# Ledger of designs, part 148: peptides against a protein of PDB entry 7Q4I

Target 1, 281 residues: chain A of PDB entry 7Q4I
Amino acid sequence: HENSTIAERLYSEVRVLCWIMTNPSNHQKKARHVKRTWGKRCNKLIFMSSAKDDELDAVALPVGEGRNNLWGKTKEAYKYIYEHHINDADWFLKADDDTYTIVENMRYMLYPYSPETPVYFGCKFKPYVKQGYMSGGAGYVLSREAVRRFVVEALPNPKLCKSDNSGAEDVEIGKCLQNVNVLAGDSRDSNGRGRFFPFVPEHHLIPSHTDKKFWYWQYIFYKTDEGLDCCSDNAISFHYVSPNQMYVLDYLIYHLRPYGIINTPDALPNKLAVGELMPEI

## One batch from the design tools (peptide; made by RFdiffusion4, then SolubleMPNN)

Design b2_p22_1_s1 (from b2_p22_1, 10 letters changed)
Fold by OpenDDE base, seed 2:
Structure b2_p22_1_s1 (fold): chain B 281 residues (1-281), chain A 22 residues (1-22)
Amino acid sequence: as target 1 above (281 residues)
Amino acid sequence: SLFRLALLLYTQITPSFEIPSP
């Protein structure tokens, strides 16, 4: 029997709305598999699309399809969340339809923070934005106050937030959030290990897959090690996860247990005041 | 940890992917 008592407490105290970036061609191919795997562990799950799908719970946003409209989708998704769902959660995760997320590990990371703190977390990249920005593919999570500031303060002001729909969505939201004093948090664990990954586990765990010239090493905000020390024991997300691999990960993380190994969870940290951050490591 | 074991098993049983370009 698993003792889920702490996970159940965190499910209640750290409410997460997950929104999934998708399109009509991926509803059955990808997004449905998110709903059947890790997405069921969100407090609220919404698929943001250009077409409604009642089986998926997909929302038709007033945007076109294609890579050039991802920033438009992100803006309309957060507007929709603010209008309809801002009180349904404390934290608001963006993920792609090929992102896998361990929501319990995200709740553990978020637990000390107030949702009224203007902060967001993800895989922090250093280019283009002074405080950094969070990689779009790894997924990123905004506090309720960060969503409020983004939608109410940033989006209506063309000087603070890009009004057109062009550009890299993760960079553009990162600029907007910086311009309204939303802090780019540190998502690393107490050992300095990353929790949000813009690639599959294989690419982070196996040093032979990463050329030292690979762009990622120039983009990462924090230095990370290669191999088994790359990744937190409480890692949150991986990107480019196929639909079949989502079921494999769901089995390996939630069902497969080595007999006689009992994990005792670490004690929960103290809750921070509004506006306080954990010390940088 | 159990998570490290899950990730090790994942790398053994999943197809390798191409490293995405930015």
Scores: peptide ipSAE 0.081, ipTM 0.701, DockQ to the pose 0.830
Fold by OpenDDE base, seed 1:
Structure b2_p22_1_s1 (fold): chain B 281 residues (1-281), chain A 22 residues (1-22)
Amino acid sequence: as target 1 above (281 residues)
Amino acid sequence: SLFRLALLLYTQITPSFEIPSP
């Protein structure tokens, strides 16, 4: 018998709306597998597309398809969430249709924070935005107040937020959020290990898998290592996860258990005040 | 390949200047 009591408590106290960036060509190929795996552990799951799909629960946003419209789709997705769903959750995760997320680990990271704190979390990158921005592929999570500020304060102002639909989606939202004083949080664990990953587990866990000249080492905001010490035991996300790998990860994380090993969860941290962040490590 | 993945991510990162807060 699994003791899920803490996970059930966090499911109720740390409500997460997950929105998935997808397109009509990926509904059956990718997005459906998110819905069948990790997406079922969100409090609400919405697929953001250019076409409606009632089997998927996909929303048709008023945007064109293609990589050049990702920023446009992100703006319309958060407008749609603010209009229809701002009270359905406390936290609002963006993920891609090839991102895998351990939602319980995200709830654990978010538990101390108020959803009224203007903060967002993800894999923090250092270029282009002074406080940093969160990698689009690793997924990023906004507080309810961060969504409010983004939609109400940033999006209507071309000086604060890019009005056209072009550019790097993650950089552009990072600029908009900085310009409305939404804080780029630290998602690392108490050991300084990352939780959001812009690649598959293999690329982080295998030492020397990347060239030291690889752009990632110049982009990462916090220093990180390769190997087993790269990644928190409470890691939240991985990117470029194939549909088949989603089912493998879902089995390994939620079903496969080593007999006789019982993991006792750490105590929940104290809740922070509104506007308070965890100390940087 | 990691290089293709790197290129895919790099093509998503459009170089842009920071917009200062007003």
Scores: peptide ipSAE 0.027, ipTM 0.648, DockQ to the pose 0.030
Fold by OpenDDE base, seed 5:
Structure b2_p22_1_s1 (fold): chain B 281 residues (1-281), chain A 22 residues (1-22)
Amino acid sequence: as target 1 above (281 residues)
Amino acid sequence: SLFRLALLLYTQITPSFEIPSP
């Protein structure tokens, strides 16, 4: 018998709405596999598309398809969330239809923070935005206050937030959030290990002969190592996860157990005050 | 080719470099 008591408590105390960036061509190919795997562990799951799909629970946003519309889709997704769902959760995760997320590990990271703190988390990149921005593919999570500031304060003001639908969606939301004093949090664990990953586990865990000129090393905000020390034991997300790999990860994380090894969870940290962050390591 | 797959992955992962129009 599995003891889920702490995970059940965190499911109730740290409510997460997950929205999935998708398109009509990916509803059956990718998005349905998110719904069938890790998306079940969100308090609410919504697929953001250009077409409605009642089998998927996909919302038709008033946007065109294609890469040049991803920023437009992100703006309309957060407007839709603010209008219909701002009270349904405390935290609001964006993920792609090929992102895999361990939602329990995200709730553990978020537990000390107030949802009224203007903060967001993800894989922090250093270019283009002074405080950094979160990688779109790794997924990023906004507090309720961060969503409010984004939709109410940033989006209506072309000086604070890009009105056009063009640009890199993750960079553009990062600029908008900085302009309304939403803090780019540190998602690393107490050992300084990352939790949100813009690649599959294999690319982080196996020291690749990746040339030190690989763009990722120039983009990452915090120093990170490759190999077994790359990743927190409480890692939250991986990107470029195929539909088949989602079911493999679900099996490995939630079903496969080494006999005779019992993991005792760490004690929950103290809750922070509104506006307080965990100290950087 | 593995190179085209890597480039497709790269073009999905790389920020949209606005190639400056000439």
Scores: peptide ipSAE 0.020, ipTM 0.619, DockQ to the pose 0.038
Fold by OpenDDE base, seed 4:
Order: structure tokens, then C-alpha cells, then sequence
Structure b2_p22_1_s1 (fold): chain B 281 residues (1-281), chain A 22 residues (1-22)
């Protein structure tokens, strides 16, 4: 018998709306596999598309398709969430249709924070934005207050937020959030290990002779190690996960157990005040 | 090859270098 009592408590106390960035060509190829795997562990799951799909629960946003429209789609997705769903959750995760997320590990990271704190979390990158920005592929999570500030304060002001739909989606939201004093949080664990990963587990866990010229090492905000110490035991996300790999990860994480090994969860940290952050490590 | 995957990743994650005009 698995003791899920703490996970059930966190499911109730740390409510997460997950929105999935997708397109009509990926509804059947990718997005439905998110719905059948990790997306079922969100308190609410919405697929953001350019076409409606009643089987998927996909929303048709008033945007074009293609990479040059991802920023437009992100703006319209958060407007839609603010209008229809701002009270349905405390935290609002963006993920791609090839991102895999361990939602319980995200709830554990978010537990001490108030949803009224203007903060967001993800894989923090250092270029273009002074406080950093969160990698789009790893997924990123906004507090309810961060969504409010983004939609109400940033989006209506062309001086605070880019009005056109061009540019890198993750950089542009990072600029907008900085301009309304939404803080780029530290998502690392108590050992300084990362939780959000812009690549598949294999690329982080296996020390490749990655050329020291690999862009990732210039983009990562915090120092990170390669190999088994790269990643938190409470890792949250991986990117470029194929549909088949989603089912493998779902089996390995939630069903496969070594007999006689019992993982005791760590004690929950103290809750922070509104506007308070965990100390950076 | 790992190199082709890294190149595919590079072409996906390269921000459109709009060089900010001076």
C-alpha cells in the first residue's frame, strides 16, 4: 500500500492549473499523451491551441500557428486563464506538449510560498533579462499574483510588455514579469540541485563531452554539475520527451518500485509570509 | 548522433537574434 497522504494533502493545499502549449497537428501526436500521463495529476489541465478539440479539452486561441507566434499564444493563454480560471488554482504551469512534469515535486517546491507572492519558477537563464528568465521548454510556473500582474499591469502597457507577437516566448514573458516586479525564484533544492530541465533526463544524467562552447553553459543562471549530482531527487520537469518516453517515465516514477526500499518524505518546510522567498543557496 | 540532436536543439532554442538596434 502506497502512503499517498502527504501527496493528497499537497494536491488540495497547492492547487496547480497546467496549460499545455500545442497546435492542431500535435493534438493526436503529442498532447493526448500528456493528458494520459502526467497531466492527469494537475488540478486542472487545459490545452492551448489555435483550434478547438473537445476530446482533448483544447482551447482555440485567436493566434496563428508556428514558432514566430509562440509569444502571441502565451499572451492569449494567460488572458484566457485570468478571465476564466484565476480562482481555479494557486499556481499556473506552462509546459510544452513534449514536456514531462512530476507535479508532486512541483507542489513540494511551491508549498512554502504564498500564491499572493509575485513570483515564478522554472529553469532560470541569465541572458537578456537582468533577474533572469525561465526556459520555455523546461516549463515555468507563475503564482496567482504573478498572472494578475502579467495580464492586468504588463500586457496593456507596450512600455512594459512587447505588443507584437514576435520574439522568444520565454524571454518576452521574462521581460514583462520583471517590469511588473514579479520575482524570478530559485527552483533548486536544499543541495543546490536543479529541478526544471530543458532537456531529456539522459542529457543531464550522462556526462556527455558537451563542448564547453555548448550554449546551455552560457545560458544557465546557476552553476550546475553534470552526472548523477546534476538533478534533484525531487526533479520537476524534462523537455523533448517523446510520447513513448512519457509512458515509460510514468511507469518508472509511479509504478516501478524496488522491493523493500521505502522512501520517507522529508518534512515540509515552514510557510513563508506574503512577499518572502526562500534564501538563495 | 548526439551532434545531430544538439544541432536540432540549437536550431530550436536559438533565440531569434534580433540584435537590439543601438
Amino acid sequence: as target 1 above (281 residues)
Amino acid sequence: SLFRLALLLYTQITPSFEIPSP
Scores: peptide ipSAE 0.018, ipTM 0.587, DockQ to the pose 0.038

Design b2_p22_1_s2 (from b2_p22_1, 13 letters changed)
Fold by OpenDDE base, seed 4:
Structure b2_p22_1_s2 (fold): chain B 281 residues (1-281), chain A 22 residues (1-22)
Amino acid sequence: as target 1 above (281 residues)
Amino acid sequence: SLFRLAMRLFVELTPSFEIPKL
């Protein structure tokens, strides 16, 4: 029997609502596979769409479809969460319908933080926003206080948050969050390794794919290593994961074990005070 | 680590995708 006692404790103490950005054309093609894989490990799972789907538990937000409406959908998704679900969790993850998330590793990263700390985590990018912003594709997680500040303080004020629905959703939420003093946290592990990835593992693990001219190297906020040292042993997310790859990842992470190798979990860090962050490495 | 092994196996077992352009 695998000793799940720590994972069960973290499931109870670090409650995560996952909302999935999707659209009606992807309900069956993509979103259903999130629900059948990693999404089942969230404390609450909601699919944010333009159409209701009772099989998926999809919410019809009052927004149009297409890339130009992603910012509008993100605003309405967080408004919906604040109105209906703000007390259902401590942390609120945005992911795409082709993002794969290891929720236990996210709970481990979040464990020391108070949900009343105005902070959010993800793959931090440096352009456009002074403190950085979190890449939309890698997924990003807001504290309960960050959601409150976003919805109550930022969204109603056109000087703090863009009122129209145009622009890159991840950049626009990053601007809004900065303007209400929500901190862009460091999601790296104690070795300085990244946990949120805006690509599939292949693109991070294989150095031959790294053209030094690739935009990613200019966008990353923190320096990252290439190859097998790119990624934390406690990595949280990958993007552009196909439905078939989600099932492969679920098998490899949760079912495949080498006989006689028992991983002892690292000790949990001390809890931080409200407003306190882990030291940057 | 077990995770690194799983990631290596994932890379070997999954189709290669083009890196998205921004």
Scores: peptide ipSAE 0.081, ipTM 0.706, DockQ to the pose 0.813
Fold by OpenDDE base, seed 1:
Structure b2_p22_1_s2 (fold): chain B 281 residues (1-281), chain A 22 residues (1-22)
Amino acid sequence: as target 1 above (281 residues)
Amino acid sequence: SLFRLAMRLFVELTPSFEIPKL
């Protein structure tokens, strides 16, 4: 018998709306597998598309298809969330239809923070934005106050937020959020290990798998180790996860247990005041 | 940790991926 009491408590106290970036061609191929795996552990799950799909709970956003419209989709997705769902959750996760997320580990990271704190978390990159920005592929999570500031203060102002739909989605939201004093949080654990990953586990876990000349090593905000020390024991997300790999991850994380090994969860940290962040390690 | 074990098994059970060129 697994003791889920702490996970159940966090499910009620740290409410997460997950929105999935997708398109009509991926509803059956990718998005459906998110819904059948990790997406079922969100308090609310919404698929953001250009076409409605009632089986998926997909929303048709007023945007064109194509990679050049990802920023347009992100703006319309957060507008839709603010209008219809701002009170349904405390935290608002963006993920792709090939991102895998361990929602319990995200709730554990978010637990000390107030949803009224203007903060967001993800895999922090250093270029283009002074405080950094969160990698789009790793997924990123906004507080309720961050969503409010983004939609109400940033989006209506072309000086604060890009009005056209072009550009790198993650960079553009990062600029907008910085311009309304939403803080780019530190998602690392107490050992300085990352929790959000813009690649599959294999690329992070295997030493020397990535050339040191690879752009990623110039983009990471915090120094990241290779091998088994790359990743927190409480890692949150991985990107480029195939549908088949999502089911493998679901089995390995939630169903497979070594006999006689009991994992005792760490104590929950103290809750922070509104506007307070955890110290950077 | 259970996570480290799961990740080792995941790496062994999944095919090699090409790193996307940005």
Scores: peptide ipSAE 0.132, ipTM 0.718, DockQ to the pose 0.788; fails the geometry check
Fold by OpenDDE base, seed 3:
Structure b2_p22_1_s2 (fold): chain B 281 residues (1-281), chain A 22 residues (1-22)
Amino acid sequence: as target 1 above (281 residues)
Amino acid sequence: SLFRLAMRLFVELTPSFEIPKL
């Protein structure tokens, strides 16, 4: 039996509401697979869409579809969360319907912080925002106080927060949060390794996938390494994860266990005598 | 680490994906 006692404690003490950015065309194709994999490990899971879906638990936000409306969806999603769910969690994660998240690793990172601290975490980028902003695809997590400041102080003021629905979603929320003194946190581990990733694991782990001229190296706020040292042993998220890859990741992280690496491995089966077979199962 | 092993297996078992052009 795996000792889940610490994970269960963190599930109770570090409550996370996950909201998933989706659209009606992706409810069955993508969002359903989030619900069946990593999304089940959130304390609360909500899908933010333009259409209601009672099977998915999707909310119809008063916004149009398309890339030009992502900022509009983010504003309406956090307004909806503040109105209905601000006390249901301590931390509020935005993810896409093709983001995979290891929620236990996120709880471990968040554990030292008060939810009343105005802070948010993710993959920090350096352009456009002085303190940086968090990449939208990697997912980003706001404290309860950060959500309050965003909805109550920033959104009502056109000088602090963009009133129209156009622009890059992650940049625009980053500007708004900076303007209300929400801190762009450092999500790196004690070794300086990243935890939130705006690409699939393959693209971070294999150096040949990233040209040194790739825009990412100019956008990343902190120095990052390539290959197997790119990532924290407690990595939190990856982006552009297909539905099939979500099930593979879920299996590899939560079900596949290499014998003898587990703190309490199962006993080895007894050695068979010469000519004995294992019983057919 | 278990993470390094899982990520290695993930890379070996999943199809290669093109890096999304932003």
Scores: peptide ipSAE 0.126, ipTM 0.719, DockQ to the pose 0.550
Fold by OpenDDE base, seed 5:
Structure b2_p22_1_s2 (fold): chain B 281 residues (1-281), chain A 22 residues (1-22)
Amino acid sequence: as target 1 above (281 residues)
Amino acid sequence: SLFRLAMRLFVELTPSFEIPKL
C-alpha cells in the first residue's frame, strides 16, 4: 500500500491549473499523451490551441498557428484563464505538449507561498530581463495574483506589455511580469539544485555532456553543477520529452519500486506571509 | 534517492537527443 496522504493534502491545498501549449496537428500526436500521463495529476488541465477538441479538452484561441505567434497564444491563454478559471486554482502552470511535469514536486515547492503573492517560478534565465525570466520550454508557474496582474494591469498597457504577437514568448511575458512587480522566484531546492529543466534528463545528468561554450551556461541565472548533483531529488519538469518517454517516466516515477526501500517524505516547510519569499540560496 | 535512480534508468532506457541550439 502506498501512503499518498501528504500528496492528497497538497492536491487540495495547492491547487494547480495546467495549461498546455499545443496546436491541432499535435492534439493526437503529443497532447493526448500529456493528458494520459502527468496532466491527470493537475487539478485542472486545459489544452490551448487554435482548434477545439472535446476529447482533449482543447480550447480554440483566437490566434494563428506558428512559432511567430506563441506570444499571441500565451496572451490569449491567460486572458481565457482569467475570464473562466481564475478561481479554479491557486497556481497556473504553462507547459508545452513535450514537457513532462512531476506535479507533486511542484506542489511541494509552492506549498509555503501564498497564491496572493505576485510571484512566478520556472527555470530562471538572466538575459533580456533585469530580474530574469523563466524559460518557456521548462514550463513556468504563476500565482493567481501574478495572473491577475498580467491580464488586468500589464496586457492593456502597451508601455508595460508588448501589444503585437511577435518576439520570444518567455522573454515577453517575463518583461510584462517584471513591469507589474511580479517577482521571478527561486525554484532551487535547499541544496541549491534546480527543479525546472529546459532539456531532457540526459542533458543534465551526464557530466560533460554539454560543451562549456553551450549557450545554456551563459543563460542560466543560478550556477548549477553537472551530473547527479545538477538536479533536485524533487525535480519538477523536463522538456523535449517524447510521448513514449512520458510513459516511461510515469512508470519509473509512480510504479517502479525497489523492494524493501521505503521513502519517507521530508517535513513540510512553514507557510510564508503574503508577499514573503523564501531566502535565495 | 528513488527519484535519482528513476532518472538514471530513464537516461539508460531512452534514446539520446541532440542538444538544442539557439
Scores: peptide ipSAE 0.107, ipTM 0.703, DockQ to the pose 0.760

Design b2_p22_1_s3 (from b2_p22_1, 11 letters changed)
Fold by OpenDDE base, seed 3:
Structure b2_p22_1_s3 (fold): chain B 281 residues (1-281), chain A 22 residues (1-22)
Amino acid sequence: as target 1 above (281 residues)
Amino acid sequence: SLLKLSLLLFTKLTPKFKVPKR
């Protein structure tokens, strides 16, 4: 028997709506495997598509398909969430249909923060946005206040938020959020280790895989190491995770246990005031 | 190695974010 008491407490106190970026061609190929693995640990799970699918819980957004419409789909997804689901959660995660997320580790990171604080978290990148922006593939999580500011203050104003559906989705939301004073938070743990990853675990854990000229090292906002010290023991997300790798990760994280090793969780940090952030490391 | 081919395929499949030219 696992002692889930702290995880159950955090499930109740740190409510997460997960929305999954998908398309009709990926409902059966990818999105269904999110629903069968990590997506079941969200308080609410919604698939954002161009077609309805009642088996998946997919919403048909008023957008076209293809990479050129990802920003349009993100805008309509957050409008839909604001209209129908803004009170169903405290935090609103965007993930791709090939992102894997450890939702308990995300709740642990979010626990000290007020959902009324205008903040969002993810893998922070440096270019294009002064405060940085969060990588779209690693997934990013908005507070309830960040969603409100995005939908109510940013989206209606073409000076604050791009009105067309073209552009890099993650960069365009990052510009909009900065323009309404939503803070790009620090997702690192107390040791300065990253929690949101724009690649599979193998690419972060094995130092020999990336040339120092790889674009990622120019884009990453915080300095990060390669190898076993790359990644928090409370890592939250990985990108480019195949459907088969989702089941492997789900088994390794939630079912496989080394006999005789008892992990004692760290104490929960103190809750922050509204508008207060953890100090940057 | 197959790994170098997958990295070269990833660098081609990373959308060059065409930053809209000003």
Scores: peptide ipSAE 0.020, ipTM 0.620, DockQ to the pose 0.044
Fold by OpenDDE base, seed 1:
Structure b2_p22_1_s3 (fold): chain B 281 residues (1-281), chain A 22 residues (1-22)
Amino acid sequence: as target 1 above (281 residues)
Amino acid sequence: SLLKLSLLLFTKLTPKFKVPKR
């Protein structure tokens, strides 16, 4: 017998809208597998595309296709969310169609924070943005107030937010959010271990002699180590997850149990005031 | 992209998960 009582409580108290960045060529190949795996654990799941797909719940955004339009698609996705869905959730996750997310671990991280706090979380990178920005591939989650500030205050102002559709999506939203005083939160656990990962589990968990010149070590905002200490026991996301790996992860995380091992969850932290953050570790 | 090549090299060089024995 599984006791899901705390997970059910967090599903009610920490409502998450997940939007998936996709395109028409990936609806059947990738996005459908998100819907059949981790996406079913979101309070709401929307696929942001250039074509409508009623089987997928895909929205046709007024954007061109291609890698150069990802920033345009992100702007239109958040405009669409603000117009139609801002009250449907407390938190708004962006993920790619090859990102895997443990939504319960994200709810646990978000539980102490007010959705009226202007904050967002993800894998924090240090270049280009003074407070840092969140890696687009690892996925990132905005509070309701962060979405409001992004859409209402940042997007209409070319001095605060890039009006064209070119650039690195994650860097450009990071600049816009900083310019409207949305805080780049710390997503690490109480041991300083990361929760959002821009690569597959194997790349973080296996001590590879990655060349210390590998760009990731220059980009990561917080110092992180390779191996088992890389990753929180409550990790939230991994990127470059194939459709087949999504079903493997779903089985390993939610169905496979070692007999006779019972994990008792830690107590929930106290809720923070509006505008308050957890101390940096 | 160079990123995809780095990822493909990494996935080929990743040893099978030796779960460290506790």
Scores: peptide ipSAE 0.019, ipTM 0.617, DockQ to the pose 0.046
Fold by OpenDDE base, seed 5:
Structure b2_p22_1_s3 (fold): chain B 281 residues (1-281), chain A 22 residues (1-22)
Amino acid sequence: as target 1 above (281 residues)
Amino acid sequence: SLLKLSLLLFTKLTPKFKVPKR
């Protein structure tokens, strides 16, 4: 028997609504595999689409399809969440239909924070937004207060938030959130290791997999290394994960155990006050 | 960690970085 007592406690105390960015062509190909793997570990799971799918629990948002509508879909997704689900969770994760998430590791990172703190977390990038913005593909998580500020204060104001549906969704939400004083948190662990990854594990874990001129090294907000020190032992997300790799990751993370190795969880940190952040390391 | 090593063994089938075309 696995001792899940702390994970069960965090499931109750750190409630996460996961919304998945998808489209009708990906419902069966990708989104269904999220629902069958890591999406089961969310307190609430919703697929945000342009078409309803009753088997998937997909919501038809009033948006067109294509890359130029991702920002429109993100705005309508958070409006829908605010209207129907703002009290169903404390934290609101955006992920893609090819993002894999270890939800327990996200709950562990979020545990000290108040959901009334205007904060969001993810893979922080430095361009375009002064405080940084979170990579769309790695997934990003908003506090309940961050969702409230985004929907109630930012979206209705064209000076604070882009009214059209065009642009990079992650940059545009990052601008909107900055304009309503939602803080771009530090998602690194106590060793300074990242938790949200815009690529598959291989691309972060293999040294020299990318040229030093690769755009990622110019975009990353915090200095990071390649190899075994790239990534927290409590990593939260990876992007470009194929449907088959989601089942492999589920097996490796939740089922495969080295016999005779007991992993004892670290002690939970103290809870922060409302508006307080963990110190930058 | 052993988990990181296990992840390395299965990733051989990841498609190379398609840099987002501008």
Scores: peptide ipSAE 0.022, ipTM 0.610, DockQ to the pose 0.404
Fold by OpenDDE base, seed 2:
Structure b2_p22_1_s3 (fold): chain B 281 residues (1-281), chain A 22 residues (1-22)
Amino acid sequence: as target 1 above (281 residues)
Amino acid sequence: SLLKLSLLLFTKLTPKFKVPKR
């Protein structure tokens, strides 16, 4: 028998709405596999598309198709969430239809924070935004207050938030959030290990002789090493996960157990006040 | 190695986050 008591408590106390960035051509190919794997562990799961799909629970946003409209789709997705779902959760995760997320590990990271704190988390990148921005592919999670500030304060103001639909969606939301004093949180664990990953586990865990010129090493906000110490034992997300790899990860994380190894969860940290952050490591 | 080719193909097939050139 697995003791899920702490995970069940966190499911109730740290409510997460997951929205998945997808398109009609990916509903059956990718998004359906998110719904059949890790997306089941969200308190609410919504697929943000250009077409409605009742089998998927996909929303038709008023956006054009194609990669050039990702920022437009992100704006309309958060508008839709604010209008219909702002009270359905405490935290609002964006993920891609090829992102895999361990939602329990995200709830553990988020537990100390107030959802009324203007904060967001993800894989923090250094360029273009002074406080950094979160990688779009690794997924990023906004507090309820961060969503409110984004939709109510940032989006209506062309000086604070880009009104056109062009640009990198992750950079543009990062600029908007900074301009309304939403903090780019530290998602690292107590050992300084990352939790949100913009690549598959293999690319982080295996010391690839990646040329030190690889763009990622210039983009990461916090210095991390490659290898076994790359990644938190409580890692939250991986990107470029194929539909088949989602089922492999679900099996490895939730079903495969080494007999005789009992993992005792760490004690939950103290809850922070509204506006308080964990100390940077 | 096939691994270098897959990484090089991934770096080519990953949409360059075309940071808009200013």
Scores: peptide ipSAE 0.024, ipTM 0.634, DockQ to the pose 0.052

